# Designs tried in a protein design run: peptides against a protein of PDB entry 3V4L. Part 190

Target 1, 386 residues: chain A of PDB entry 3V4L
Amino acid sequence: GQPLAKDKVALLIGNMSYWEHPKLKAPLVDVYELTNLLRQLDFKVVSLLDLTEYEMCNAVDEFLLLLDKGVYGLLYYAGHGYENFGNSFMVPVDAPNPYRSENCLCVQNILKLMQEKETGLNVFLLDMCRKRNDYDDTIPILDALKVTANIVFGYATCQGAEAFEIQHSGLANGIFMKFLKDRLLEDKKITVLLDEVAEDMGKCHLTKGRQALEIRSSLSEKRALTDPVQGAPCSAEALVRNLQWAKAHELPESMCLKFQCGVHIQLGFAAEFSNVMIIYTSIVHKPPEIIMCDAYVTDFPLDLDIDPKHANKGTPEETGSYLVSKDLPKHCLYTRLSSLQKLKEHLIFTVCLSYQYSGLEDTVEEKQEVNVGKPLIAKLDMHRGL

## One batch from the design tools (peptide; made by RFdiffusion4, then SolubleMPNN)

Design b2_p20_5_s3 (from b2_p20_5, 10 letters changed)
Fold by OpenDDE base, seed 4:
Structure b2_p20_5_s3 (fold): chain B 386 residues (1-386), chain A 20 residues (1-20)
Amino acid sequence: as target 1 above (386 residues)
Amino acid sequence: MTPIELSEEEYEAYKKLEAE
């Protein structure tokens, strides 16, 4: 019969806004599109952009808490990376130049920890370069891996090669995700699916002889990403996992704010990623005596590093939200919170209503403080160790 | 990942591979 997954969990990390390294663009699109596809495959997806070393460690730890016996675990990473001595290193956004293994996450260490969870399937999709880092002579002492026969690595490139993204006008996938996305929903053994993706990538003239997909697997069973999840949570651990995932993806409820002047504002929230939320405001009622009226969000927690120049935009795209703009209400002011993992406290901010009465030249302001608790990934307290 | 800059002609050729 077709194998059953006890559950399916994915962690997707896209690092693009490096401090000391070249900025990337594709990880934004790749994580977004892969999130949507994996959700159609009944994966519980945690999607995270632009993580520091500490934040990546905590994201992996929280992902490992969602893993258990017979659970399918998928880790996707898009960003900078390297491979030394057959060990794959994911580079955090705060990594120094040059980076070393001490500044990076070793994928084989994550695999070891996944094997301790007795997972049903371990899939690693690594959209990173696999060049040697000549500045890192450290040989990690890795503990011996268990023989679990449930491991698949899809490397976007061959050993010693680069993985590419196309930087042109607009948003584009990385080369790997471009071909992966077209096949990801197919009911095929995951190694067969990746072989077909490798054949499709092999037709790409731009990357021919520069990038080729490498598949490394020890998969003894016919397991697919399409394998059905076991229906009812049959264990306390499965219930806890479902609750923990749901907690990490809970948006604040939309609010109707009423100001003393009689203006009513709708405050809404949308998730772009597990650590990226868009706040939007709209005027839903305005007294006729008020001629102009705008609702700004301000006074965010300092930990979020919100530049006021990028807040309260007339379009989602002006905030850097190019992907979710179709799903957002129109005629709002938009603010993108891109670092919800940094939130140590409740998300408290001010809604400032600026308005003008007919026949008065002076603008009037009214303010209301809003507490929305800990939205999305901020509920996991990824900073509890700082 | 490593960025590749494409010419407009190379990019249009790349887009055609998405439509096939």
Scores: peptide ipSAE 0.318, ipTM 0.856, DockQ to the pose 0.673
Fold by OpenDDE base, seed 5:
Structure b2_p20_5_s3 (fold): chain B 386 residues (1-386), chain A 20 residues (1-20)
Amino acid sequence: as target 1 above (386 residues)
Amino acid sequence: MTPIELSEEEYEAYKKLEAE
């Protein structure tokens, strides 16, 4: 019969806004497009942008809690990285310059922990450079990996080479994701799919002799990303996994705020990523005696580091939201919360209504506090220390 | 990843490879 997955879980990390390293652009598009494709494949997808070392560790730990016997696990990483002695290191956005293994996440350590879960398939997609870091002389004493089948590595590049992104006037994919996205939905064994992606990427004149996909596999079975999820959750662990997933993807309900002046504001929420939410406000009712009114969101928790200059924009694109703008309501004010993983408390903020009456020169303000609880990834309490 | 800057001609050639 066709292989069955007990469940399908993916963690996608895109690091681009580095503090001490060159900024990237492709991880934004790559994580977004891969998220949409994996959702069509019935994956439970946590998508995270711009994680610190601590936030990356917690994201991996939460991902590992979703893994169990016969579950398909996929880890995608797009960002800076290096490879020393056959060990791959993902570089967090807060990594110092130069970075070392102690500042980075070792992929082989994550693999070891995934092997303990008896997963039905483990896929690593590593869209990072594999150059040696000469500032890291540490030989990681990795415990011997268990001799397990059903592991697949897709490295965007070969050992000692770079993985590239194209920086032009627009948003573009990284070279690996450009070719991967066109084949990802195909009902093929994952190693056959990646081999076809390697052939397609090998035709690219820009990266010929500079980047080549490397496939490393112990996959002894015919497993595909298209393999159906087993039906109704039959275990307590499957129910817990489904509840944990649902919590991490629950948006606040849309609210209708009523002010004393008789103005009504619609407050809405949209997810761009698991840690990125757009707040939008619109005036849905205005009394005729009010000639002008605007509704601003203010007083966000300090942990979110929201610059008021980037809040309350007339377009999603002015907030840095280029991907979900088509799915958002028009004629709103938009605010992008890009670091929901930093939220320790409930998301409490103020809606400020500024308005003017006909024949009065002075503006009047009314304020309403809004508590929306913990949105999206903030429900996982990623700040609870190990 | 490492950024590559493309000329307009190289970028148009790169876009054609997405449409094939």
Scores: peptide ipSAE 0.346, ipTM 0.865, DockQ to the pose 0.646
Fold by OpenDDE base, seed 3:
Structure b2_p20_5_s3 (fold): chain B 386 residues (1-386), chain A 20 residues (1-20)
Amino acid sequence: as target 1 above (386 residues)
Amino acid sequence: MTPIELSEEEYEAYKKLEAE
């Protein structure tokens, strides 16, 4: 019969805004496009941008809580990385220069923990460099992996080589994701799908002799990303997993704010990623005696590090939101919250209405505080240890 | 990842290879 997944869970991490390393661009697009494709494949997807070491550890721990016997687990990483002695290290955005293994997440340690969950399939898609880090001479003593015959690694490049992105005026995928996205929905054994992606990448003249896909697999069964999820969640663990994922993706409800002047504001929320939310405001009613009015959001929690110069923009693109702008209402003011993982408390902020009456030169302000609880990933309380 | 800077001509050549 066709293999069945008990469930399908993916963690996607895109690190681009490094503190001490070259900034990347492709991880933004790659995580977004892969999220949309994996959702079409009935994956529960957590998508995270720009994680610190601590935030990456917590994201992996929360991902491991979603794993259980017969669950398909997929980890995608796009960012800086290295490979020492056949161990792959993902580099957090706060990693020092030079970084070491103690500043990074070892993929083989994550695989060990996934094997302890008795997962049905373990897929790693690693869009990072695999050069040796000569600043780290540490030999990782890893415990021997169990023989589970359900492991697939898709490395964007060969051992000792680089994985590339194209930095141009526009947004572009990394080279690996460019070819992966075109085949990801195919009903094929995952190793056959990745072999076809390797052939397609091999036609790319820009990366010929510089980057080539490597497939490492012990997968003994014909498992595909298209494999259907087993029907009704019959276990208490499956219900808990579904609830945990749903919490991490719950947006605040849209609000209609009423000011004393008679102006009505629609406050709306959109998810770009599990840790990135757009707030938008629109004037839905204005008394005729008010000639001009604008609704600004301000007084955000300090943990979010919101620069007021980047808030309340006339377009989503001016906030750095290039991917979801087509799905947003037009004629709003937009604010992008890109670090929801840092939120320790409820998201409380002020809506400030600035307005002018006909025949008065002075602007009037009214303020209303809004509490939207913990949006998206902030419900997982990733910072409980800080 | 390692960034590659392309000239406009190289980038347009790269985009044409996406359409073939």
Scores: peptide ipSAE 0.349, ipTM 0.860, DockQ to the pose 0.718
Fold by OpenDDE base, seed 2:
Structure b2_p20_5_s3 (fold): chain B 386 residues (1-386), chain A 20 residues (1-20)
Amino acid sequence: as target 1 above (386 residues)
Amino acid sequence: MTPIELSEEEYEAYKKLEAE
């Protein structure tokens, strides 16, 4: 019979905004497009951008809580990385220059923890460089992996080589994601699918002799990303997993704010990623006596590091939100919260209405405080250990 | 990942590989 997944869970991490390293662009598009494809495949997807070492550790811990016997686990990483002695290291955005293994997450350690969960399939898609880090002579004594015939590594590049992104005038995928996205929905054994992606990448003249996909697999069964989830979540564990994922993806409800002047504002929320939310405001009713009015959001929690100069933009694109702009209402003011993982408390902020009456020169202000609780990933309390 | 800068000609050649 067709193999069944008990459930399907993915953690996608895209690191771009490095503090001490070259900034990347492709991880934004790659994580977004892969999220949409994996959702079509009935994966529970957690998508995270620009994580520190501590935040990456917590994201992995929360991902491991979603894993159980017969669950398909997929880890995707796009960012800086290296490979020493056959160990793959993902580089956090706060990693020093030079970075060492002590500043990075070892993928083989994550694999060990996934094997302890008795997962049905473990897929690692590593869109990072595999060059040796000559500043790290540490030979990690990794515990011996269990013999499980359910592991697949898709490396975007060969050992000792680089994985590339194309930086041009637009948003573009990394080379690996460009070819992966076209085949990801195919009902094929995951190793066969990745082999076809490797053949397609091999036709790319830009990366010929510089980047080639490497597949490492112990997968003895015909398992695909298209494998159906085993019917209704009848186990207490499946219910807990569904609740934990739903908790991490709960958006605030859209609000209609009414001001004393008779102006009505729609306050809306959209998820770009599990840790990135767009707030938008629109004027839905204005008395005719009010000639001009604008609705600004301000007074965000300090933990979010929101620069007011980047808030309340006339377009989503001016906030750095290029991917979800088509799904957002037009004629709003937009604010992008890109670090929801840092939120320790409830998201409380002020909506400020500035307006002018016909025949009065002075602007009037009204303010309302809004509490939307903990949005998206902020519900997981990724900072509980600090 | 490592950024690659492409010429406009290389980038147009790369886009054609997305449309095939």
Scores: peptide ipSAE 0.330, ipTM 0.861, DockQ to the pose 0.645

Design b2_p20_5_s4 (from b2_p20_5, 9 letters changed)
Fold by OpenDDE base, seed 5:
Structure b2_p20_5_s4 (fold): chain B 386 residues (1-386), chain A 20 residues (1-20)
Amino acid sequence: as target 1 above (386 residues)
Amino acid sequence: MTPIVLSEEEYEEYLKEEEE
């Protein structure tokens, strides 16, 4: 019979806005495109940008809780990384310069935990450099991986090599994701699919002899990312996974705010990532006696580090939202919340309306507080250990 | 990842290699 997944879960991490390291661009596009492809493959995807060490640990721990017998797990990381003595390390955005193993997530430790879950398939995709870090002399004594785990590793590069992104005027994929995205939907054994991606990458003149996909697999079965999910949740754990995923993807409902002056504001919400939300506002009704009317959002929770200079933009692109702008309503003011994983409380903010009456010189202001609860990833309370 | 900074000419060449 066709293999069945008990469930399908994915965690995608894209680190680009490093504090002490060179900034990247590709992780934004790579995580976004991979999220959309994995959703077409019926994966429950959590997509996270720009995580600290603590936030990465919590995201991985929460992902590991979703893994169980016969579940398909996919973990993708795009960012900085290194490899010492066959141990690969993912570098968080807050990692010091130089970083060490104590500031980073060890891939082989995560793999050790993943293999204990008896998963139907585990795929670990590492779009990072595998160059040695000469500032870290730590030799982790890792236990040998169990031979029986249905684990597949795709390293975007070989040992001691770099994984590349193209920095040009536009947004571009990393080299690995460029080729992976074109094949990811194919109904093939995952190791065969990755071998075809490796052959396609091998034709790229730009990275020829500099980057090569490395595939490691203990997968003895024919398993594909296209394998159907089992139709009914057969366990309490499967129901919990569905509920946790649904919570992490619940947007606030769009609302119409009515001000005393008779102005109506539409307030809407869009997800760019599990930790990135766009708020948009539009004036949907204005009395004729009001000649000028502006609505803006303000008074966000301090945990979100929202600079007012980057809020209330006339375009999504001016907020740094380039990927979802096509799906947003036009003629709004846009605000991008890029750190929802930091939100400890309910998202409470103010909608301020500034307006002028015909024949009055002074502007009038009205304010309404809005509580939208915990949007998206903020429902998982990823900060609970602090 | 390591950034590759391309010139406009190198980027146009890179885009043509995708169409072949």
Scores: peptide ipSAE 0.303, ipTM 0.860, DockQ to the pose 0.775
Fold by OpenDDE base, seed 2:
Structure b2_p20_5_s4 (fold): chain B 386 residues (1-386), chain A 20 residues (1-20)
Amino acid sequence: as target 1 above (386 residues)
Amino acid sequence: MTPIVLSEEEYEEYLKEEEE
């Protein structure tokens, strides 16, 4: 019979806004497009941008809590990285220059922990460089991996080579994701699918002899990303997993705020990623005596590090939200919260209405405080270890 | 990843290779 997944869970990490390293662009698009494809494949997807070492560790720990016997686990990483002695290291955004293994996450350590969960399939898609880090002389003592015939590595490049992104006038995929996205929905054994992606990537003249996909697999069974999830969650563990994922993806409900002047504001929320949310405000009712009226959001928690200069923009694109702008209502003011993983408390902020009456020169302000609880990934309390 | 900065001509050539 066709293999069945007990469940399907993916963690996607895209690091681009490095502090001490060159900034990247492709991880934004790559994580977004891969999220949408994996959702069509009935994966529970956690998508995270720009994580520190501590935040990456916590994201992996929360991902491992979603894994269980017969669950399909997929880890995707796009960012800086290196490979020493066959061990792959993902570089957090706060990593020093030069970075060492002590500042980075070892993928083979994550694999060991996934094997302890008795997963049905372990897929690693590593869109990072595989060059040796000559500043890291640490030989990682890896514990012996269990012999599980269910591991697939898709490396965006071969050992000792770079994985590339194209920086042009627009947003573009990394080279690996460009070819992966066109095949990902195919009902094929995952190793066959990746082999076809390797053939497609091998035709690219730009990266010919510079980047080549490497597949490393122990997969003895015909397992595909298209494999159906077993029916209704019959186990307590499956119910808990579904509830944990649902909590991490719950948006605040849209609100209608009413001001004393008779202006009504719609306050809405949209998820770009599991840790990135757009807030938008629109005037839905204005008394005829009010000639000008704007609704600003302000007084955000300090943990979110929101620059007011980047808040309350006339377009989603002016906030740095290029991917979800088509799905947002028009004629709003937009604010992008890009670091929801940093939120320790409830998201409390102020909606400020600025307005002018016909025949009065003075601008009037009214304010309302809004508490939306912990949105999206902020419900997982990724800070509980400090 | 490592950024590749393409010229406009190199980028147009890269896009044509996607359509073939």
Scores: peptide ipSAE 0.317, ipTM 0.867, DockQ to the pose 0.754
Fold by OpenDDE base, seed 3:
Structure b2_p20_5_s4 (fold): chain B 386 residues (1-386), chain A 20 residues (1-20)
Amino acid sequence: as target 1 above (386 residues)
Amino acid sequence: MTPIVLSEEEYEEYLKEEEE
């Protein structure tokens, strides 16, 4: 019969805003596009940008809680990385220069933990460099991997080589994601799909002889990313998994705020990623005696590190929200919260209405505090160890 | 990943190679 997944779960991490390393751009687009494709494939997708070492560890731990017997697990990483002695290391945004294995996440350790979950398929898509780090002489003592015959690695590059992104005036994919996205929805064995991506990438003249896709597989069965999920979750574990994923993706409900002056504001929320939310405000009713009226959001939790100069923009693009801007309502003020994983408490902020009456020179302000609880990834309490 | 900074001409060439 056709192979069935008990469920499908993906963790996508895109690191760009490095503190001590060159900044990247492609991981933004790559994580976003891959999220949309994997959602079409009925994956439960957690998508995270710009994680510290601690935040990456917690994201992996929460991902492992979603894994169980016969579940398909997919880990995608786009960022800086290295490979020492056949071990792949993902570099967090807070990694020192030079970074070492103690500052990084070892993919083979994650694989070991996935094998303990008795997963149906383990897919790793690693869009990072595989050059040796000469500043790290640590030989990881890896315990022998179990023979599970269900592992697939898609490396964006060959051993000892670099994975590239193109930095131009626009947003562009990394080289790997550019070719992967065109094949990802195909109903093919995952190793056959990746082999076709390798052939397509091999035609790229820019990266020819510099980057080549490597496939490492022990996959003995014909498994595809298109394999259907088994019907209704009958197990308590499947219910728990569905509830955990749902918590990480719950947006605040849209609110209608009423001010004493008779102005009504709609406050809306959109997810760009599991840790990135856009707040937007719109004036839905204004008394005719009010000539000018603006609704600003302010007084955010300090943990979010929100610069007021980047809040309350007239376009989503001015906030850095280039990807979801088409799905947002027009004629709002927009604020991007890019670090929801840092939120320890409820998201409480102030909506400030600034307005003028006809024939009065002075601006009047009214304020309302809004509590939206813990949005998206903030519900997982990714800080449960500090 | 390693960033490649392309000139406008090199980027236009790169985009043409995808349409072939």
Scores: peptide ipSAE 0.359, ipTM 0.880, DockQ to the pose 0.769; fails the geometry check
Fold by OpenDDE base, seed 4:
Structure b2_p20_5_s4 (fold): chain B 386 residues (1-386), chain A 20 residues (1-20)
Amino acid sequence: as target 1 above (386 residues)
Amino acid sequence: MTPIVLSEEEYEEYLKEEEE
């Protein structure tokens, strides 16, 4: 019979806004597109952009809590990275220059912890460079991995090589994701699917002799990403996992704010990623005596590091949100909260209505404080211990 | 990842290689 997954869980990390390293662009698109594809495959997806070392550790810990016996676990990483002595290191956005293993997450350590969960399948998709870091002389003494015949590594490049992104006038995928996305929905053994992706990538003239997909696997069973999830959660652990995932993906409810002047504002929320939310405001009712009015969001928690210059934009794209703009309501003001993992408290902010009456030159302001609790990933308290 | 900056001509060639 076709293998059944007890559940399917994915953690996708895209690091692009490095402090001390070259900025990337592809991880934004790659994480977004892969999220949508894995959702079509009935994966519970946590998608995170621009994580610090501490935030990456917490994201991995929360991902490991979603894993259990017979669960399919997929870890995707797009960003900077290196490989020393066959150990793959994911580089956080706050990593120093030069970075070392002490500043980075070792994928083989994550694999060890996944093996302790008795997972049904472990897939690692690593869209990072695999060059040696000569500034890191540490030899991590990894404990011997258990012999579990359920591991697949898809490396975007071969050992000692670079993984590339194309930076052009638009948003583009990394080379690996460009070819992976076209095959990912196919009902094939995951190693066969990745081999076809390697063949497709091998035709690309730009990457010929520079980047080649490496597949490393011990997968003894015919397991696919298309394998159906076993029916209704029969275990307490499966219920807890479903609740934990749902908690991390709960958006605030849309609100209708009523101001004293008689203006009504719709406040709405959209998820771009598990740690990235778009707030949008629209005027749904305006008294005829009010000639102009705008509803601004302001007074965000300092932990979110919201630049007012990028808030309250007439388009999602002006906030840096290029991917979800088609799904958003039109004729709003948009604000992108890109760091929800930093939120220590409830998301409290002010909606400021600025308006003008017919025949008055001066603008009037009314303000309402809004508490939306902990949106999305902020419910997991990824900052616990800072 | 390492960024490759393509010229417009190199990018158009790269897009054509996907349609073939």
Scores: peptide ipSAE 0.273, ipTM 0.848, DockQ to the pose 0.769

